# Peptides against a protein of PDB entry 4BOS: the designs that were tried, part 82

Target 1, 163 residues: chain A of PDB entry 4BOS
Amino acid sequence: PVLTRTVVPADNSCLFTSVYYVVEGGVLNPACAPEMRRLIAQIVASDPDFYSEAILGKTNQEYCDWIKRDDTWGGAIEISILSKFYQCEICVVDTQTVRIDRFGEDAGYTKRVLLIYDGIHYDPLQRNFPDPDTPPLTIFSSNDDIVLVQALELADEARRRRQ
Target 2, 163 residues: chain A of PDB entry 4BOS as posed
Amino acid sequence: PVLTRTVVPADNSALFTSVYYVVEGGVLNPACAPEMRRLIAQIVASDPDFYSEAILGKTNQEYCDWIKRDDTWGGAIEISILSKFYQCEICVVDTQTVRIDRFGEDAGYTKRVLLIYDGIHYDPLQRNFPDPDTPPLTIFSSNDDIVLVQALELADEARRRRQ

## One batch from the design tools (peptide; made by RFdiffusion4, then SolubleMPNN)

Design b1_p19_8_s2 (from b1_p19_8, 10 letters changed)
Fold by OpenDDE base, seed 3:
Structure b1_p19_8_s2 (fold): chain B 163 residues (1-163), chain A 19 residues (1-19)
Amino acid sequence: as target 1 above (163 residues)
Amino acid sequence: ELEKKAKEREELDKRFYEA
């Protein structure tokens, strides 16, 4: 089995598309972004004490309006929220640093999903199997550290290609 | 454009990590 990257559109909503892809078992749906942005805004709005100006860099309301725009980028805040919402660890491997940032690692989730990030774009990762009739796997055990090693290898290769 | 957005998001996320 090998870990591979599925390229999603670079339409400013790649994070949302990528998360949706992995948590839904490999379903590519770029149209999912608007609703996911609304979900983020809803959760942010529901806890203004936690999601304060100190964290958001703007008022809670301003952030909600901002993240609902179709041209704004999601980040750590969105990933952390989506991790909690989908009840899974979200691991992001960075091709620039060849390091993995894990979201929800202390929550005790039994499942993990993986994204690859290059500084301006997110893509989902999946495990492919030799048997063509076996569908790719996007949801892994949180104990599967092999997939993390494979993700690092994939990121390292990507970095070398850009050097 | 892309660099500006990336920097903006990075700065925002920095606050989140430091909070």
Scores: peptide ipSAE 0.595, ipTM 0.944, DockQ to the pose 0.861
Fold by OpenDDE base, seed 1:
Structure b1_p19_8_s2 (fold): chain B 163 residues (1-163), chain A 19 residues (1-19)
Amino acid sequence: as target 1 above (163 residues)
Amino acid sequence: ELEKKAKEREELDKRFYEA
């Protein structure tokens, strides 16, 4: 089995598209972003004590309005929220540093999904199988450490191509 | 524009990680 990258559109909403892809088992739906942005804003608004200016860099209301714009980028805040919402660990491998940031790692989730990030774009990762009739896997066991190794190898290869 | 957005998001992410 080989871990591969599926390129999603660079339309400022690649994070949301990528998360949706992996948590839904490999469904590419770029139209999912507006609703996911609304979901983020709803959750942020629901807990102003936790999502304070210290975290948001702006007022709670300002952040909610900001993230609902179609041209703003999601990041760690959104990933952490989506991890909780979908009840899975979200692992992001960074091609710039060849490191994995794990969200929800202490929540006891049994499932993990993987994204690849290059500093300006997110893409989903999937495991392809030799049998062409076997669909790619996007949801992994949280005990599957080999997929993390494969993600690091993929990121390292991507970095070398850019160097 | 991409650089501006990248820096903006990076700043937000730093706040999250440091909180």
Scores: peptide ipSAE 0.615, ipTM 0.946, DockQ to the pose 0.879
Fold by OpenDDE base, seed 2:
Structure b1_p19_8_s2 (fold): chain B 163 residues (1-163), chain A 19 residues (1-19)
Amino acid sequence: as target 1 above (163 residues)
Amino acid sequence: ELEKKAKEREELDKRFYEA
């Protein structure tokens, strides 16, 4: 089994597309972004005490309006929210640093999904099997640390290709 | 434009990690 990336469109909504891809078992749907952006805004708006200006860098309402734009980028705030919403650990391997940020790692989730990030773009990761009739796996056990090692190897190779 | 958006998101992420 090998861990591979599926390149999604660089349309400013790659994070949402990538998350949707992995949590839905490998479904590529770039049209998912508007609804996911609204979901983020709804959750942010529901807890203005937690999602304060200190975290958002702007008022709660301003952030909600901002993230619903079709040209703004999601990030750590969105990943943390989506981790809780989908009840899974979201692991992001960064090709610039060759490190993994784990969201929801202390929540006790049984599932984990993986994204690869290069500083300007997110892509989903999947495990491909030798049997072509076995569909790729995008949802892993939270105890599967081998997939994290494979993600780091993938990121390291990506970094070397850019240098 | 990409650099601007990257920097904007980076600043937001920094706030989140530091909060």
Scores: peptide ipSAE 0.604, ipTM 0.943, DockQ to the pose 0.883
Fold by OpenDDE base, seed 4:
Structure b1_p19_8_s2 (fold): chain B 163 residues (1-163), chain A 19 residues (1-19)
Amino acid sequence: as target 1 above (163 residues)
Amino acid sequence: ELEKKAKEREELDKRFYEA
């Protein structure tokens, strides 16, 4: 089995598209972004004590309005929220540093999904099987550390191609 | 524009990681 990258559109909403892809088992739906942005804003607005100006860099309301724009980029805040919402660990492998950032690792989730990030774009990762009748896997066991090794290998190869 | 957005998001993420 090999871990592969599915390139999603670079339309400012690649993070949301990528998360949706992996948590839904490999469904590509670029139109999912507006609803996911609203979900983020709802959750941020619900807890102004945690999502303070110190974290947001702006007022709670201003951030909610900002993230709902179709041209703003999601990041760590959004990933952490989506991890909790979907009750899964979200692992992001960075092709520039060849390191994995794990969101929700302390929550005790039984599932993990993987994204690949190059500094300006997110893409989803999936495991392909030799048997053509076996569909690709996007949701892994949180005990499957082999997939993390494969993600690092994929990121390392990507980095070498850009150097 | 792309670089501007990248820096903006990077600064936000930095605050989150340091909180």
Scores: peptide ipSAE 0.595, ipTM 0.943, DockQ to the pose 0.828

Design b1_p19_8_s3 (from b1_p19_8, 9 letters changed)
Fold by OpenDDE base, seed 5:
Structure b1_p19_8_s3 (fold): chain B 163 residues (1-163), chain A 19 residues (1-19)
Amino acid sequence: as target 1 above (163 residues)
Amino acid sequence: KLEEKAKEREELDKRFYEA
């Protein structure tokens, strides 16, 4: 089995597209972003005590309006929210640092999904199998440490290509 | 443009990680 990335459009909504891809088992839908942005705004608005100016850098309402714009980038806040919403650990491997940030790691989820990030773009990761009749896997066991190693290797290779 | 957006998002996430 080999871990590979699926390149999604760089249209300011790559994070949302990538998350949707992995949590839905490999469905590429670049049009998913508007609804996902609204979902984020809804959840942020629902908890102003946690999502305060200290966290958001702006008022709760201002952030909600901002994230709903089609040209703003999602980040850690969105990943954290989506992890909870989809009830899975979201692991992001960074090609600049070759490190993995794990969201939802302490929630007790049994499943994890993986994204690869280069500082300006997110792509989803999937496991391909030698059997051509076996579809690629995007949802892994939260105990699957091998996939994390493979993700680091993939990120390291990507980093080397930019050196 | 990309650098500006990256910086904007990075600043937001920094607050989140440090909270």
Scores: peptide ipSAE 0.593, ipTM 0.941, DockQ to the pose 0.896
Fold by OpenDDE base, seed 2:
Structure b1_p19_8_s3 (fold): chain B 163 residues (1-163), chain A 19 residues (1-19)
Amino acid sequence: as target 1 above (163 residues)
Amino acid sequence: KLEEKAKEREELDKRFYEA
């Protein structure tokens, strides 16, 4: 089994597309972004005490309007929200630093999904199997640390290719 | 423009990590 990336469009919504891909078992649907952005805004708006200006860098309402734009980028705030919404750990391997940020790691989720990030773009990761009739796996056990090692190897190779 | 968007998002994320 090998861990591979599926390149999604660089249309400013790659994070949302990538998350949707992995949590839905490998479904590529760039049209998911508007609804997912609205979901983020809804959750942010529902808890203005937590999602304060200190966290958002702008008022709660301003952030909600901002994230619903089709040209703004999601980030750690969105990943943390989506981790909780989908009840899974979201692991992001960074090709610039060759490190993994784990969102929801202390929540006790049984599932984990993986994204690869290069500083300007997110892509989903999947495990391909030798049997072509076995579909790729995008949802892993939260105890599967081998997939994290494979993600780091993938990121390291990506970094070397850029240097 | 990509660099500007990256910087904007990075600054937002820094606030989140520091909070």
Scores: peptide ipSAE 0.592, ipTM 0.940, DockQ to the pose 0.877
Fold by OpenDDE base, seed 4:
Structure b1_p19_8_s3 (fold): chain B 163 residues (1-163), chain A 19 residues (1-19)
Amino acid sequence: as target 1 above (163 residues)
Amino acid sequence: KLEEKAKEREELDKRFYEA
């Protein structure tokens, strides 16, 4: 089995599209972004004590309005929220540093999904099987550390191609 | 413009990681 990257559109909403892809088992739906942005805004608005100006860099309401724009980028805040919402660990492998940032690793989730990040774009990762009748896998066991090794290998190869 | 968006998001994430 090999871990592969599915390139999603670079339309400012690649993070949301990528997360949706992996948590839904490999469904590509770029139109999912507006609803996911609204979900983020609702959760941020629900807890102004945690999502304070110190974290958001702006008022709670201003951040909610900002993230709902179609041209703003999601990041660590959104990944953290989506990890909790979907009750899964979200692992992001960075092609520039060849390191994995794990969100939700302390929550005790039984499932993990993987994204690949190059500094300006997110894409989803999936495991392909030799048997053509076996569909690609996007949701892994949180005990499957082999997929993390494969993600690092994929990121390292990507980095070498850019150097 | 792309670089500006990257910097903007990076600054936000720094605050989150340091909190």
Scores: peptide ipSAE 0.596, ipTM 0.941, DockQ to the pose 0.825
Fold by OpenDDE base, seed 3:
Structure b1_p19_8_s3 (fold): chain B 163 residues (1-163), chain A 19 residues (1-19)
Amino acid sequence: as target 1 above (163 residues)
Amino acid sequence: KLEEKAKEREELDKRFYEA
């Protein structure tokens, strides 16, 4: 089995598309972004004490309006929220640093999903199997550290290609 | 353009990590 990258559109909503892809078992749906942005805004709005100006860099309401725009980029805030919403660890491997940032690692989730990030774009990762009749796997055990090693290898290769 | 968006998001996320 090998870990591979599925390229999603670079339409400013790649994070949302990528998360949706992995948590839904490999379903590519670029049209999912608007609703996911609304979900983020809803959750942010529901807890103004936590999602304060100190965290958001703007008022809670302003952030909600901002993230619902079709041209704004999601980030750590969105990933952390989506991790909690989907009840899974979200691991992001960075091709620039060849490092993995884990979201929800202390929540005790039994499942993890993986994204690859290059500084301006997110893509989902999946495990492919030799048997063509076996569908790719996007949801892994939180104990599967082999997939993290494979993700680092994939990121390292990507970095070398850009050097 | 893309660099500006990346920088904006990075600065925003920095606050989140430091909070």
Scores: peptide ipSAE 0.595, ipTM 0.941, DockQ to the pose 0.886

Design b1_p19_8_s4 (from b1_p19_8, 8 letters changed)
Fold by OpenDDE base, seed 4:
Structure b1_p19_8_s4 (fold): chain B 163 residues (1-163), chain A 19 residues (1-19)
Amino acid sequence: as target 1 above (163 residues)
Amino acid sequence: MLEEKAAERKELDERFYAS
């Protein structure tokens, strides 16, 4: 089995598209972004004590309005929220540093999904199997550390291609 | 514009990681 990258559109909503892809078992739906942005805004608005100006860099209300725009980029706060919402660990491998950031790693989730990030774009990762009758896997066991090794290898190859 | 958006998001992410 090989871990592969599925390139999603660079339409400012690649993070949301990528998360949706992996948590839904490999469904590409770029139209999912508006609803996911609204979900983020709803959760941020629900806890102004935690999602304070110190974290958001702006007022709670301003951030909610900002993230709902179709041209703003999601990031770590969105990933952390989506991890909790979907009850899974979200692992992001960075092609610039060849390192993995794990969101929800201490929550005790039994599932993990993987994204690849290059500094300006997110894409989903999936495991392809030699048997063509076996569909690709996007949701892994939280005990599957081999997939993390494969993600690092994929990121390292991507890094070598750019330098 | 890409660089500006990247810098803006990077600053936000750093705030989150530092919290």
Scores: peptide ipSAE 0.628, ipTM 0.942, DockQ to the pose 0.862
Fold by OpenDDE base, seed 5:
Structure b1_p19_8_s4 (fold): chain B 163 residues (1-163), chain A 19 residues (1-19)
Amino acid sequence: as target 1 above (163 residues)
Amino acid sequence: MLEEKAAERKELDERFYAS
């Protein structure tokens, strides 16, 4: 099995598209972003004590309005929220540092999904199988640490090609 | 433009990680 990258559009909503892709088992839907942005805003608005100005760098309401724009980038806050919403660990491998940030690792989820990040763009990762009739896998066991090793290898290769 | 967006998001993320 080989871990591969599916390149999604760089349309400011790549994080949302990538998350949707992996949690839905490999469905590419660039139009998913508006609803996901609204979901983020709803959750942020629901807990102003946690999502305070100290964390957001702006008022809770201002952040909600900001993230709902079609040209703003999601990040760690959104990944954290989406991990909880979809009840899965979201692992992000960074091609610049060749490290993995794990969101939801302490929540006891049985499933994990993987994204690859280069500092300005997110893409989803999937496992391809030797049998072409076996569809790619995007949802892994949270015990599957081999996929994390493969993700690091993929990131290292990407970094090497960029240099 | 990309650098500006990247910097903006990086600042937000750093604030989140520091919390």
Scores: peptide ipSAE 0.622, ipTM 0.942, DockQ to the pose 0.888
Fold by OpenDDE base, seed 2:
Structure b1_p19_8_s4 (fold): chain B 163 residues (1-163), chain A 19 residues (1-19)
Amino acid sequence: as target 1 above (163 residues)
Amino acid sequence: MLEEKAAERKELDERFYAS
């Protein structure tokens, strides 16, 4: 089995598209972003004490309006929220630093999904099998540390290609 | 445009990681 990257559109909503892809088992749907943005805004609005200006850099209401725009980028806040919503660990491998940021690692989730990030774009990762009739895997066991090693290898290869 | 968006998101992410 090989871990591979599926390139999604760079349309300002790549994070949402990528998360949707992995949590839904490999479904590419760039049109999912508006609803996911609304979901984020709804959750942020529901807890103004936690999602304060200290975290958001703006008022709770302003952030909700901002993230619902189709041209704004999601990030760590959105990943953390989506991790909780989908009840899975979201691991992001960064090709610039060759490091993995793990969201939800202390929540005790039994499953994990993986994204690859280059500083301006998110893509989903999947495991391909030698049998062409076996669909790619996007949801892994939280105990599967091999997939994390493979993700780091992909990031290292990507970095070498740019340098 | 990409640089501006990247910088804006980076600032937000840093706030989150620092919390």
Scores: peptide ipSAE 0.635, ipTM 0.943, DockQ to the pose 0.880
Fold by OpenDDE base, seed 3:
Structure b1_p19_8_s4 (fold): chain B 163 residues (1-163), chain A 19 residues (1-19)
Amino acid sequence: as target 1 above (163 residues)
Amino acid sequence: MLEEKAAERKELDERFYAS
């Protein structure tokens, strides 16, 4: 078993596409972004006390309008929201720092999914199996620390390729 | 363009982590 990445389009919505890919078991659907952006906006709007201007850097309403644009980038706020929405830990391995940022790690979720990030682009990660008849796995146990090690190795390799 | 977007998102993320 080896952990690999699936390159999704760099269309400003790669985060949403990547999350959708892993939580849906490996379904590549870039068209999912508009609805996911709307979902984010809806959740942000529903909790103005937490999602305050201090956190958003703009008014709650302005952020909602901003994130619904097709050219704005999602980030930690979106990942945290999507983690809660899909009830899974979202682990993001950064190829620049070779570190994993875990979202939802204290929520008690039984599932984890993995993304790889290079500072400007997100891609989903999946585990491939030697048996060609066994489809890749995108949803892992939250106790599977081996996959995290593999993600770090993958990120380190990516970093070295850019050196 | 990409650098500006990255910087903008980074600022937002930092605000979130600092909260």
Scores: peptide ipSAE 0.624, ipTM 0.942, DockQ to the pose 0.900

## One batch from the design tools (peptide; made by RFdiffusion4, then SolubleMPNN)

Design b1_p20_1_s1 (from b1_p20_1, 13 letters changed)
Fold by OpenDDE base, seed 1:
Structure b1_p20_1_s1 (fold): chain B 163 residues (1-163), chain A 20 residues (1-20)
Amino acid sequence: as target 1 above (163 residues)
Amino acid sequence: DLAAREAAAAARAAAILASL
């Protein structure tokens, strides 16, 4: 079993495409972004007390309009929201720092998914199996620390290649 | 809160990396 990266389009919606890929079990759908953007906007709009201007950097309404644009990029706020929505830990391994940012870590979720991030672009991670008839795994146990080790190895190798 | 969790995650990642 090897952890591998699936390169998604380097468009403005790579975060959404990547999250969709892993939470749906390995389905690449670059057209998923508009609905995911609307989902995030809906969640933000539903709780203006929590999603305040202090959190969003803009008014609740302005954020909702902004995130629904097809040319705006998702980040930590969106990952946090998606973690809550999909009820899973989202682990992002950063190739620039070789660190993992964990979203939803203390929420008690039993599942985790993994993304790889280079400071600009997000891609999904998956575990491939030797048996070609066994589909790749994208949803892991939140207790599976081996996958985190493998993600760090993958990121470290990526960093070495560009140094 | 988010920043604190990210910092904690980074620390854990560093520990994992050091164990490789």
Scores: peptide ipSAE 0.023, ipTM 0.552, DockQ to the pose 0.030
Fold by OpenDDE base, seed 2:
Structure b1_p20_1_s1 (fold): chain B 163 residues (1-163), chain A 20 residues (1-20)
Amino acid sequence: as target 1 above (163 residues)
Amino acid sequence: DLAAREAAAAARAAAILASL
């Protein structure tokens, strides 16, 4: 089994496309972003006490309007919300630092998904199996630390190729 | 799919918010 990267479009919505891909078991749907943006906005709007200007960098309403635009980028706030929504760890391996940022790691989730990030783009990761009839795996056990090692190796390879 | 997950999440929305 090999951990591989599926390149999604660089259309400002790569985070949403990548998350959707992994949580839906390997479904590439670049058109998922508008609804995912709306989902984030709905969650943020529902709790203005927590999602304050201090957290968002703008008013709650301004953030909701901003994230629903088709040309704005998602980041850590959106990942944290999506982790809780989908009830899974979202592990982001950074090719610039060869480090993994784990969202939801203390929530007791039994499942994790993985993204690879280069500072300007997110892609989903999947495990491919030797048997061509076995579909790729995108949802891993939170006890599967081997996949984290493989993600780091993949990120290091990506870093070396970029340099 | 996303729509199905959104519908299913309605019941746990309050719990999600409380966990933030």
Scores: peptide ipSAE 0.026, ipTM 0.656, DockQ to the pose 0.026
Fold by OpenDDE base, seed 4:
Structure b1_p20_1_s1 (fold): chain B 163 residues (1-163), chain A 20 residues (1-20)
Amino acid sequence: as target 1 above (163 residues)
Amino acid sequence: DLAAREAAAAARAAAILASL
């Protein structure tokens, strides 16, 4: 089995598209972004005490309006929220540093999904199998450390290609 | 399915916020 990435559109919503892809088992749907943005806004709006200006960098209401725009980028705040919402660890392998940032690592989730990030763009990762009739796997056991090694290898190769 | 997951969000909302 080989870990590969699926390139999603660079349309400002790549994080949402990538997360949706992996948590839904490999469904590419760029049209999912508006609903996912609204989901984030709903969660943020629900607790203005926690999601303060100190955390958001802007007022709660301003952030909610901002994240619902189709031209704004999601980041660590959104990943953290989505990890908890989907109840899975979200592992982001960074091609700039060849490191994995783990969201939800201490939450006790049994499942993990993986994204690859280059500093501006997110893509989903999947495990492909030799049997062409076996669908790729996007949801892994949180005990599967091999997939993390494979993700680091993939990121290292990506870095070498760009240097 | 996103719609299905969103429908279940209400039950998890409090837990999500508490875990942040």
Scores: peptide ipSAE 0.027, ipTM 0.663, DockQ to the pose 0.027
Fold by OpenDDE base, seed 3:
Structure b1_p20_1_s1 (fold): chain B 163 residues (1-163), chain A 20 residues (1-20)
Amino acid sequence: as target 1 above (163 residues)
Amino acid sequence: DLAAREAAAAARAAAILASL
């Protein structure tokens, strides 16, 4: 089994496309972004006490309007919200630092998904199997630490290619 | 949520900048 990346469009919605890909078992749908953005806005709007201006950096309403724009980038808060919504750990391996940021790691989720990030773009990661009839796996056990090692190896290789 | 946001602050900052 080999961990590989699927390159998604380098648009401002690559985070949403990547998350959708991994949580849906390997479905590439760049058109998912508007609905994903609305989902996040709905969640944020539902809890203005927690998602305050102090947390969001803008008012709750301003954030909701902002995230629903088609050209705004998702980041840490969006990943954390999506982790909670999909009830899975989202692991982001950074090719610049060769480190993994784990979102939802303390929530007790049994599943994890992986993204690779280069500072300006997110892509989803998947495990390919030798058997061509076995589809790639995008949802892993939260106990599968081997996949994290493989993700770090991918990041390190990507970093070396940029040098 | 807050802890995760702080852990990936650099990524969040980049996202904000790209959205201006």
Scores: peptide ipSAE 0.024, ipTM 0.642, DockQ to the pose 0.049

